Peptides against a protein of PDB entry 2FGR. Designs and how they scored, part 62

Target 1, 331 residues: chain A of PDB entry 2FGR
Amino acid sequence: SSVTLFGIVDTNVAYVNKDAAGDSRYGLGTSGASTSRLGLRGTEDLGGGLKAGFWLEGEIFGDDGNASGFNFKRRSTVSLSGNFGEVRLGRDLVPTSQKLTSYDLFSATGIGPFMGFRNWAAGQGADDNGIRANNLISYYTPNFGGFNAGFGYAFDEKQTIGTADSVGRYIGGYVAYDNGPLSASLGLAQQKTAVGGLATDRDEITLGASYNFGVAKLSGLLQQTKFKRDIGGDIKTNSYMLGASAPVGGVGEVKLQYALYDQKAIDSKAHQITLGYVHNLSKRTALYGNLAFLKNKDASTLGLQAKGVYAGGVQAGESQTGVQVGIRHAF

## One batch from the design tools (peptide; aimed at target 1 T4 F6 L40 R284)

Design b2_p25_1_s3 (made by RFdiffusion4, then SolubleMPNN; from b2_p25_1, 18 letters changed)
Fold by OpenDDE base, seed 4:
Structure b2_p25_1_s3 (fold): chain B 331 residues (1-331), chain A 25 residues (1-25)
Amino acid sequence: as target 1 above (331 residues)
Amino acid sequence: SAAALAALLEELLRRGLEALRRRYE
């Protein structure tokens, strides 16, 4: 049996030039290159190739010392693993997000990530971004000649919001091919939620691919999210991402990522472009900088996620510029 | 076109979700 304590403390100085009032925001932010976290994990060999595992992980907010408390909302799982793969019980990344966010060159955090995994419809469920679920059972296959898959089901436990009686139910999975420089995946998910107190289905399809050329990596995502409402019509967003990364000087990495969010319900697009640089001072410590531009068109009000500084929207049709400069330390 | 891709995605989503529902419901 082993127990490992692990974590990341990532803290930055961040700036955005516009908030919802059109004013600039700046200060100390968190999780600009990687989500800050504290975790415990361990495994027990049960013999015969069977292992038990646990994983407890919570987010760290280094700017205020977790003034709002600490929890294990990132992951709180017990697992069995073996030649059959891995079964997990407990709150975790849903299989679709776990696989498909891996194509995001900005690690699903800071001002540069792909923002397609979002609550596009003012869903009232706690996890309507499609990233994690409570009461989750997940299964991950081994890798068979590159082919792998993951499946998940989350119980709603009769959670109600308004007239919606199945809130938090998730069903989803992915199939993937991971072999050498190539990765490709298809993910499908449905989550039950509520919008305006009425039952709503959050349907999601995501295609992802990446190729590592050694000198550079290319990555892409295609996603459709659809909130199916009984009243008011569907809220559909098509999200697209293309990114490239390259090593620089043996100790650095440069990243460039573009995303387009076509918000069909408001007939409005948002364009995101982010340049990032990471400088490794050691295996555990890095300096980083991110520069992001978000251009909203028409009725779009999307904002960059400068966690700890400003993560709200902007005025309709306004553009936002964000900067983060920080330190990431892993232990 | 973006519209053709969207239509394809919608159809794949529909079929995929129906298949998943049948398996886990």
Scores: peptide ipSAE 0.022, ipTM 0.428, DockQ to the pose 0.012
OpenDDE base, seeds 1, 2, 3, 5: peptide ipSAE 0.000, 0.014, 0.000, 0.005; ipTM 0.311, 0.399, 0.318, 0.328

Design b2_p25_1_s4 (made by RFdiffusion4, then SolubleMPNN; from b2_p25_1, 20 letters changed)
Fold by OpenDDE base, seed 3:
Structure b2_p25_1_s4 (fold): chain B 331 residues (1-331), chain A 25 residues (1-25)
Amino acid sequence: as target 1 above (331 residues)
Amino acid sequence: SAAALAAELARRLAEGLAALAARYA
């Protein structure tokens, strides 16, 4: 048996040139390179290749000392694993997000990440971004010569919003090929939610791929998210991402990522470009800088996620520039 | 083949269940 305490403290100075009122925001932010976290995990060898595991992980907000409290909403699982793979019970990343966010060179964190995993339709469910779920059972296969898969189901437990009676139900999974420098995956998911008090299905399809050339890595995502409403028509977003990363001087990494969000329901596009640099002071401590530009067209109101400073939207058709400079420490 | 992978997965699941059963035998 083992128990490990682990975590990350990531704190930055951040700036965005526009908020919802058109004013600049600046201050101390969190989670610019990696999500700040505190966790406990462990395993027990049960013999015969069978292991039990637990994982408890919560987010840390270093700017305010977790003024709103601490919880294990990042992950709270018990598991069995072996030659058959791993079964998990509890709140976690859903299998689709766990696999497909791995192609995001900004690790779904800070002002530079792929923002496709989002609540595009004012969904009233707690996890309508398609990232995590409560009441989740998940299964992950071993890797068979590169081929692997993950599946998940989350119970709605008869949660209701308005006339919707299955809110929070998730079903989804991915198939993947991971071999040497190549990774490719296809993910499919459906989540039950509500919009305007009416039952709505959040359907998601995501294709991801990456290749590591040694001197550089290329990564890409293609995603469609569709909120299927009984009244008012579908709210569809097509999201695209292309990114590259390269090691610099043996102690650094540079990242460049572009994303396009084609928001069909409002016939409006948003373009995101981010340049990031990480400088490793040690194996556990790094300095980083991110520069992001988000251009909204027409009715688009997307904002960069400068957590702890400003993560809201902007006025329709406005562009936003964001900067983060910070320290990441892992323990 | 997909069938061979499915068969191998089934075998490993069966072995895992057998190991679990043996712990309580």
Scores: peptide ipSAE 0.071, ipTM 0.708, DockQ to the pose 0.020
OpenDDE base, seeds 1, 2, 4, 5: peptide ipSAE 0.027, 0.014, 0.041, 0.005; ipTM 0.563, 0.440, 0.676, 0.292

Design b2_p25_2 (made by RFdiffusion4; failed a check: the pose's geometry)
Pose (drawn by RFdiffusion4):
Structure b2_p25_2 (pose): chain A 331 residues (1-331), chain P 25 residues (1-25)
Amino acid sequence: as target 1 above (331 residues)
Amino acid sequence: SFTLPDSLRPAAWAFALAVWAYLAF
């Protein structure tokens, strides 16, 4: 049995060459290499291989001292685990995002990550990016011979927005194979939401795979996200990503990631290339840099996510360049 | 990461459960 207080402070200077008005922005931001966080977790051995667990974790914003207030919105779970796997109750990453975001070489944070888990249709639900859910129950199997799976159901509790009376419902899961160097997963999910007050399903299918050669790792993601309005109409986005990472000179790591976002509702594509470097001063402390270029075509207005500096959109069809340089410290 | 003394373990569990219950309801 044990109890652990833990966290990460990841703060950076960041710059984007344009915002929605076309002006550059720079400042002190956060979470460029790993999401800053504070948390408490524990595991209690109940005997016979059965364990009880808890986990409370919230995001830290070092640039403003969590001015909007601290919370445990990253994870707030209690669990039982054993030879049967693990059951968790509480807000957390849904199984599809928990497993599939592991294929993103930029840890789903900073200006370089895969942007597929986002609210493409301006859905009105609390978690229309498909990442986390309130009122979540999840089951995770053990890994037998490399095979493993995860399932989750989140209750809507009759949350109503317009014609949608089940906003926030999540049903989803994944199947996967993980043997160390090789990993592959297929995730499928549906959420209930509303768009402009009209009931809408958020359907998501995601495939991810990676192989770690030791001298380098190759990783990729494919995703279709479809917001399908009950009365008709849909906003569909296909997202693609391929990336590679390699250790450099013991202590160092280089990462490169290319992504494409095909936004069918506006018949427009965006392309992104991101180069990253991590220099470890210790196992707990790293300096890092990220450089990203995002090219929007036609009506696309996607922007790089320089958290704490600028994470909004840009003018239609504009290209945007961004940089983050910072320090990550884990405790 | 800090592993807390065992003497604090019951208190940490009580706290975590109270926070969880508050958030669940």

Design b2_p25_2_s1 (made by RFdiffusion4, then SolubleMPNN; from b2_p25_2, 20 letters changed; failed a check: the pose's geometry)
Amino acid sequence: EIVLPAEEFDRAVALAREIIEKELN

Design b2_p25_2_s2 (made by RFdiffusion4, then SolubleMPNN; from b2_p25_2, 18 letters changed; failed a check: the pose's geometry)
Amino acid sequence: EVVLPASEFPKARELALEIHNKELN

Design b2_p25_2_s3 (made by RFdiffusion4, then SolubleMPNN; from b2_p25_2, 17 letters changed; failed a check: the pose's geometry)
Amino acid sequence: EVVLPEERFAEARALALAIHNELLN

Design b2_p25_2_s4 (made by RFdiffusion4, then SolubleMPNN; from b2_p25_2, 17 letters changed; failed a check: the pose's geometry)
Amino acid sequence: EVVLPAEEFPAARELALAIHEKELN

Design b2_p25_3 (made by RFdiffusion4)
Pose (drawn by RFdiffusion4):
Structure b2_p25_3 (pose): chain A 331 residues (1-331), chain P 25 residues (1-25)
Amino acid sequence: as target 1 above (331 residues)
Amino acid sequence: AALTSLATTVGSKIGSALGVPYSAA
């Protein structure tokens, strides 16, 4: 049995060459290499291989001292685990995002990550990016011979927005194979939401795979996200990502990731290339840099996510360049 | 170092209150 207080402070200077008005922005931001966080977790051995766990974790914003207030919105769970796997109750990453985001070489944070888990249709639900859910129950199997799976159901509790009376419902899961160097997963999920007050399903299918050669790792993601309005119409986005990472000189790591976002509703594509470097001063402390280029075509207005500096959109069809340089410290 | 020291000091107090050993991350 144990109890652990932990966290990460990841703070950076960041710059984007344009915002929605076309002006550059620079400043002090956060979470460029790993999401800054503070948390408390524990595991209690109940005997016979059965364990009880808890986990409370919230995001830290070092640039403003969590001015909007601290919370445990990253994860707030209690669980039982054993030879049967693990059952968790509480707000957390849903199983599809927990497993599939592991294929993103930029840890789903900073200006370089895969942007597929986002609210493409301006859905009105609390978590229309498909990442986390309130009122979540999840089951995770053990890994037997490499095979493993996860399932989750989040209750809507009759949350109503317009014609949608089940906003926030999540049903989803994944199947996967993980043997150390090789990993592959297929995730499928549906969430209930509303767009402009009209009931809408958020359907998501995601495939991810990676192989770690030791001298380098190759990783990729494919995703279709479809917001399907009950009365008709849909906003569909296909997202693609391929990336590679390699250790450099013991202590160092280089990462490169290319992504494409095909936004069918506006018949427009955006392309992104991101180069990253991590220099470890210790196991706990790293300096890092990220450089990203995002090219929007046609009506696309996607922007790089320089958290704490600028994470909005850009003018239609504009290209945007961004940089982050910072320090990550885990404790 | 300072954050680790702070987390160890606070975490030790929590562990004592719970009757469960504190474990550093």

Design b2_p25_3_s1 (made by RFdiffusion4, then SolubleMPNN; from b2_p25_3, 15 letters changed)
Fold by OpenDDE base, seed 3:
Structure b2_p25_3_s1 (fold): chain B 331 residues (1-331), chain A 25 residues (1-25)
Amino acid sequence: as target 1 above (331 residues)
Amino acid sequence: SELEELARRLGTELGRALGIPFRPA
C-alpha cells in the first residue's frame, strides 16, 4: 500500500490585448503550461492481481492562494483495477475528454489549448463543457494489441433546472488504437442539460489522431458539438485542430497549434493560432512561453483562457492576442 | 442479478447515445 502527495504549481505573467470592453488585461495568472494542482493518490494490492486505488485532486490558484477555497473537483475517485482494466467511482474527467484531450499539444490548459470542449450554448449544467462529471462510473480497458476503450455513465440524481428533469446525466465513451508512434481515437458522448430552463441534449463526437515521427509529432482533432433544443433549433459547433511539436536541443519543446471553431448557430468562425515553448530546467521545473492569436469573425466573441487574468469573451468580430510567460514546478 | 440489469441498462443507454445497436448479452 502507498500514499503519494503530488502536485504542480504553475504561475505566469499573462497579457491579453482586449477584454469585453476592448481594454488590455495583464497580471499574474495560473496554469499556463499545466493545470496547477494538489493531489493525494494511492494503491493497495488486494492479491490475485486486484488493486484498490484512490485519487483526490484539486486545482491550485497560486496567484491568490486559493482565496475561493479548495476542493477535489478535478478528481475524487476510488477504483478497482486488474487484468480486466480499471473501474472508477467518483467525479473525474469523463472518458471522452480524458482520451480526446490527449491530442491537444497544449494539454487543455493555458491560452493555447483546443477549446472545443466548451459550453457553446449557455447550458445551465455545471459541466456543460463536456470535460468532467459528478456521480460518474467509468471503466477503462487495458491496451490489447493497440486497442483500448473507455466508457462512462454519470447519474443525474433527478437534478432539475426549469422543466429539465435529468440535468447532469452523462453517457459516453471512446475507442482507440494506440500502437507505437500512432494514436487514433473516436469519442461519443451525450449530456443532459438545460438551456433557458428547457431540456437540452449536449451531443459530442470527436475524432483524434497523432503520429510521432521522433523528430516531430503531428496531432489533429475533429469535433462536432450539438446542443439539441426543442425550441430554437440546434446550437452546433464544428471544431478543428492541427498541431505540431518538436524537441529542441534536448532540453526544450516547441509547439505550434491551429484551431478553427465554426459556430453554426451564429454563422461565425473563430481562428486560433498558438506558438508555445517549454524549457526544462530539470525533470520537475520548466520555464515556458505561449503566444496566442484568436481572430473572431462576425458574431463570434471567443476569448483566450488566461486563467487568473482574463478568461472572458471579446466584442463580436474582434481579435485577441495573448501572452503567457511562467514557471511550472512539479512535486 | 442487479448487476446484470445495471449493465444491461448502461449498455442500452450507451448504445443509444453512441448510435450503435448495443445488445449486452
Scores: peptide ipSAE 0.006, ipTM 0.340, DockQ to the pose 0.014
OpenDDE base, seeds 1, 2, 4, 5: peptide ipSAE 0.006, 0.000, 0.007, 0.013; ipTM 0.371, 0.303, 0.344, 0.408; seeds 1, 4, 5 fail the geometry check

Design b2_p25_3_s2 (made by RFdiffusion4, then SolubleMPNN; from b2_p25_3, 16 letters changed)
Fold by OpenDDE base, seed 3:
Structure b2_p25_3_s2 (fold): chain B 331 residues (1-331), chain A 25 residues (1-25)
Amino acid sequence: as target 1 above (331 residues)
Amino acid sequence: SELEAEARRRGEELGAALGIPFQPA
């Protein structure tokens, strides 16, 4: 058996030019290039090609020393793996987010990520962003000539909110083709939740693809999220992303990503564009800078996620500019 | 190139650190 301690400490100086009051915010933030984390993982060979595994991972908030405490909410799984693939038990990324966020060139963190995996409807469930789930069973296939898949089910455990039952139930999965420079995936998920104390289904469909040309990588996402409410009609968002990355001078990487969020329930769009640069000082340590612009139209109030400084919304129709400059260290 | 191979290795290491299943090419 082996046990590995691992982690990332990522801390930055961050600035946003507008908060909900129209004022600037600045300070020390966390998780600008990668989410800061502390984890333990290990495997045991059980013979015959069967392995047991565990994974425990929590988020680190370097700016305040985890003032709100430490937990394993990022991942807390036990697993069996072999020629059949891998079965996981415990809180984790749901299969859809695990696969489809891999196309985000900003690693689903900081001020530049694709923000489509979101609670668009003030859902009252704990994980209504579609990223993780409690009480999750997941299965991942082996790769068969490029083809692979993942499936998951999360138990609601009879959780209720208002008149809504089955809150927290998840069912979803993806199919993918990963071969050489090409990756492509389709994900489908449904999560049961509540909005205003009434039963609501969060339906999600996501397409992702990337191609590595050697000199540059292109990546894209297409997503529809729909909160199906019994009363008040559906809350639908169509999200689009296109990004490119390229190595620079053997020690750096430049990234550019654009996203569009078409929020149908409020007939309003938001545009996000982010430029990022990473400078590798070593295999484990990097400097980085991110510059993001978010343009809200009409009733849209989206804000950039400058974690540790400001991650709230802005006034309707206002634009926001964000900057992060930081250090990432992996151990 | 050696630089592309190193960039790939760094991406794979980051992927592994991020819990993205490493699919061998």
Scores: peptide ipSAE 0.019, ipTM 0.478, DockQ to the pose 0.042
OpenDDE base, seeds 1, 2, 4, 5: peptide ipSAE 0.010, 0.017, 0.017, 0.007; ipTM 0.407, 0.494, 0.542, 0.404

Design b2_p25_3_s3 (made by RFdiffusion4, then SolubleMPNN; from b2_p25_3, 15 letters changed)
Fold by OpenDDE base, seed 1:
Structure b2_p25_3_s3 (fold): chain B 331 residues (1-331), chain A 25 residues (1-25)
Amino acid sequence: as target 1 above (331 residues)
Amino acid sequence: DALEAAARAAGTALGEALGIPFAPA
């Protein structure tokens, strides 16, 4: 058996030129290049090719020393693995987000990531962003000839909000092909939640693909999120992302990513473009800088996620510019 | 150069965040 302590401390100076009042915000932020975390993981060989595993991981907020506490909400799983793949029990990334966020060149954190995995409808469920779930059972296949898949089910445990039942139930999965420079996947998920105290299904479909040309990597996402409400009509968002990354001088990486969020319920679009640079001082330590521009149209109020500084919205139709410069250290 | 322009914009924003008084151009 083995136990490994691991983590990342990622802290930055961040700036956004507009908040909800139109004022600038700046300060010390967290998780600009990678989510800061502390974790424990381990495995036990049970013989016959079977292994038991555990994984406990929580977010670290280096700017305030986790003033609001520490938990294992990132992942808290026990697992069995072998030639059949892996079964996980416990809170984790849902299979769809685990796979499809891998195409985000900004690692689903900071001011530059794809923001499609979001609660678009003021859903009242704790995980209505479609990223994680409580009470989750997941299964991941091995890779066979490039093909792989993951499936998950989360129990609602009869959770209710208003008149909505089955809140927190998740069912979803992905199929993928990962072979050499090519990755492609399709994910489907449904979560049961509530909006305004009424039962709502959060349906999600996501297509992702990437190709590594050696000199550069291209990555893309196509997503539809639909909050299906019994009353008031659907809240639908189509999200698109295209990104490219390239190594620079053997020690650096430049990233450029564009995303479009077509918010159908308010007939409004938001455009995000982010330029990022990572400079590796070592295998474990990097400096980074991100520059993001978010253009809201019409009734759109999206804001860049400068965690620890400002992650709220802006006024309708306003544009926001954000900068992060920071240090990432892994241990 | 678009990269230089972006770097300048980033530098300006960082400077503002750090309270660095930029001399009026």
Scores: peptide ipSAE 0.012, ipTM 0.429, DockQ to the pose 0.014
OpenDDE base, seeds 2, 3, 4, 5: peptide ipSAE 0.010, 0.007, 0.000, 0.007; ipTM 0.416, 0.310, 0.354, 0.354

Design b2_p25_3_s4 (made by RFdiffusion4, then SolubleMPNN; from b2_p25_3, 15 letters changed)
Fold by OpenDDE base, seed 2:
Structure b2_p25_3_s4 (fold): chain B 331 residues (1-331), chain A 25 residues (1-25)
Amino acid sequence: as target 1 above (331 residues)
Amino acid sequence: DALEEAARAAGEALGAALGIPFEPA
């Protein structure tokens, strides 16, 4: 067997011009280009093309040294893999987020990412953003001439909140085509949760596609998230993303991404535009800068996710500008 | 809004390219 220690330390100086009070926030933040992490992983060859694996990964907060402690909430899995694909047991990215976030040019991190994978309804479940699940079993197929798929189920373990049962149950999956410069995927998921102590289903449909032209990459996402509440009506959000990236010489990458969040329950939209640049100092170390603009309309109160500085909302109809400048180091 | 319309159009085009009807409504 082999064991590999790995990680990323990503720390930035961040600024947002408005918080919920209309005041600016600034300071040292984390995870602007990549989520900071520490992990252990290993593989054992069992013969006959079968392998066992483990993966333990936790988030690092470089600004406070993990003052709230360290855990393996990013991933804690044991797996079997072979010609049949891979089966994983344990907390991980759910298959839908694992695949569909790959079309986000900001890798679901910092102030620039697609924010569609969100708790839109004040869901009371731990993972109501649709990103990860506890008690997860997942299966990933091999790639067959471009075609691939992933499926997952998470046990609720009789978790209750208020009158809601089965909280934390997840079922979902994706189908995809990945061949050369083209990638396209469809994801479907349902998660059981609670809102206001009442049973709620979080339904999610996501479409993603990208094409790499060599000189540039285009990427897009379409998502519908619906929190189906027994009382009070559905909370529906349609999210759209379009992005482009291009290499800058041999050492850099520029990214531009637009997203629209149509929040149907409040009849309000938010627009996000982000410009990013990454400068590779080495294979392991990069400098980066992100500039994001978020425009809320009407009753929308969305905020940019400057982790470690400010990740809250703004006043209804207010716009927010965010900046991150940082260092990413991988080991 | 022009950005909204562009986002919608891009979404519909992506849905069409994947052969999946996207109902934005």
Scores: peptide ipSAE 0.017, ipTM 0.533, DockQ to the pose 0.012
OpenDDE base, seeds 1, 3, 4, 5: peptide ipSAE 0.000, 0.000, 0.006, 0.008; ipTM 0.277, 0.301, 0.311, 0.393

Design b2_p25_4 (made by RFdiffusion4)
Pose (drawn by RFdiffusion4):
Structure b2_p25_4 (pose): chain A 331 residues (1-331), chain P 25 residues (1-25)
Amino acid sequence: as target 1 above (331 residues)
Amino acid sequence: AAEDAAQAALNAALKAAFDAFVASL
């Protein structure tokens, strides 16, 4: 049995060459290499291989001292685990995002990550990016011979927005194979939401795979996200990503990731290339840099996510360049 | 090393306090 207080402070200077008005922005931001967080977790051995666990974790914003107030919105779970796997109750990453985001070489944070888990249709639910859910129950199997799976159900509790009376419902899961160097997963999910007050399903299918050769690792993601309005119409986005990472000189790591976002509702594509470097001063402390280029075509207005500096959109069809340089410290 | 030692001491203290609280219930 044990109890652990832990966290990460990841703060950076960041710059984007344009915002929604076309002006550059620079400043002090956060979470460029790993999401800054503070948390408390524990595991209690109940005997016979059965364990009880808890986990409370919230995001830290070092640039403003969590001015909007601290919370445990990253994870707030209690669990039982054993030879049967693990059951968790509480807000957390849903199983599809927990497993599939592991294929993103930029840890789903900073200006370089895969942007597929986002609210493409301006859905009105609390978590229309498909990442986390309130009122979540999840089951995770053990890994037997490399095979493993996860399932989750989040209650809507009759949250109503317009014609949608089950906003926030999540049903989803994944199957996967993980043997160390090779990993592959298929995730499928549906959420209930509303767009402009009209009931809408958020359907998501995601495939991810990676192989770690030791001298380098190759990783990729494919995703279709479809917001399908009950009365008709849909906003569909296909997202693609391929990346590679390699250790450099003991202590160093280089990462490169290319992504394409095909936004069918506006018949427009956006392409992104991101180069990253991590220099470890210790196992706990790293300096890092990220350089990203995002090219929007046609009506696309996607912007790089320089958290704490600028994470809005850009003018239609504009290209945007961004940089983050910072320090990550885990404790 | 100093940081790891201080964190290990803190985590032990937190576990002892958790156990005392659970026993009181």

Design b2_p25_4_s1 (made by RFdiffusion4, then SolubleMPNN; from b2_p25_4, 11 letters changed)
Fold by OpenDDE base, seed 2:
Structure b2_p25_4_s1 (fold): chain B 331 residues (1-331), chain A 25 residues (1-25)
Amino acid sequence: as target 1 above (331 residues)
Amino acid sequence: SAEEARQAALDAALLEALKAAQAAL
């Protein structure tokens, strides 16, 4: 058996020009280019092409030294893998988020990422952003000539909120084609939750694609999220993303990404554009900078996710600008 | 205040940088 200690410490100076009061926020933030983490992982060869694995990973908050504590909420899995693929037991990324966030050029982190994987409806479930689940069983196929898939089910364990039962139940999966420069995927998921103490289904459909031209990469996402409520009607958001990245000078990467969030329940749009640069000082250490603009229209109140500084909303119809400059170190 | 003026200057600089990035597309 092997055991590997691994991690990332990513800390930045961040600024956003507006909070919910219209005031600026600035300070030391976390996880601007990659989520800061500490983990343990290992594998055991069981013979015949079968392997056992474990993975324990928690988030690090370098700005406060994990004042809220440390846990393995990023991933806590045991697995079996072989020619059949991989089965995982335990808290992890749900298969849909694991695959479809791979098209986000900002790696679902900092002020630049695609924000479609969100709790759009004040859902009362712990994971109503559709990113992770407790009590998860996942299966991932091998890659067969480019074709691959992943499936997951999370048990609700009779969790209740108000009159809602089955809270935290997840079912979902993706199909994908990954061959050379091309990647394309379709993901479907449903999660049971509550809104206002009433049963609500979070339905998600996501299409992603990317192509690597060598000199540049293009990536795109199309998503619909619906919180289906028995009372008050559906809360629907259509999210769109288009991004490009290119290597710069053999040691850098520039990224540009646009997203549109069409929030149907409030008939309001938000536009996000982010420019990012990463400068690799080594294989393990990078400097980075992100510049982001978020334009809310009408009743939209979205804010940039400057983790550790300000991740709240703004006033309706207000725009927010943000910057992060930081260091990422991997070990 | 002096702090409000500093924040306004930072906001303006960020906005201009983003406008320049948008115009380069």
Scores: peptide ipSAE 0.072, ipTM 0.548, DockQ to the pose 0.011
OpenDDE base, seeds 1, 3, 4, 5: peptide ipSAE 0.006, 0.006, 0.000, 0.005; ipTM 0.351, 0.340, 0.334, 0.361

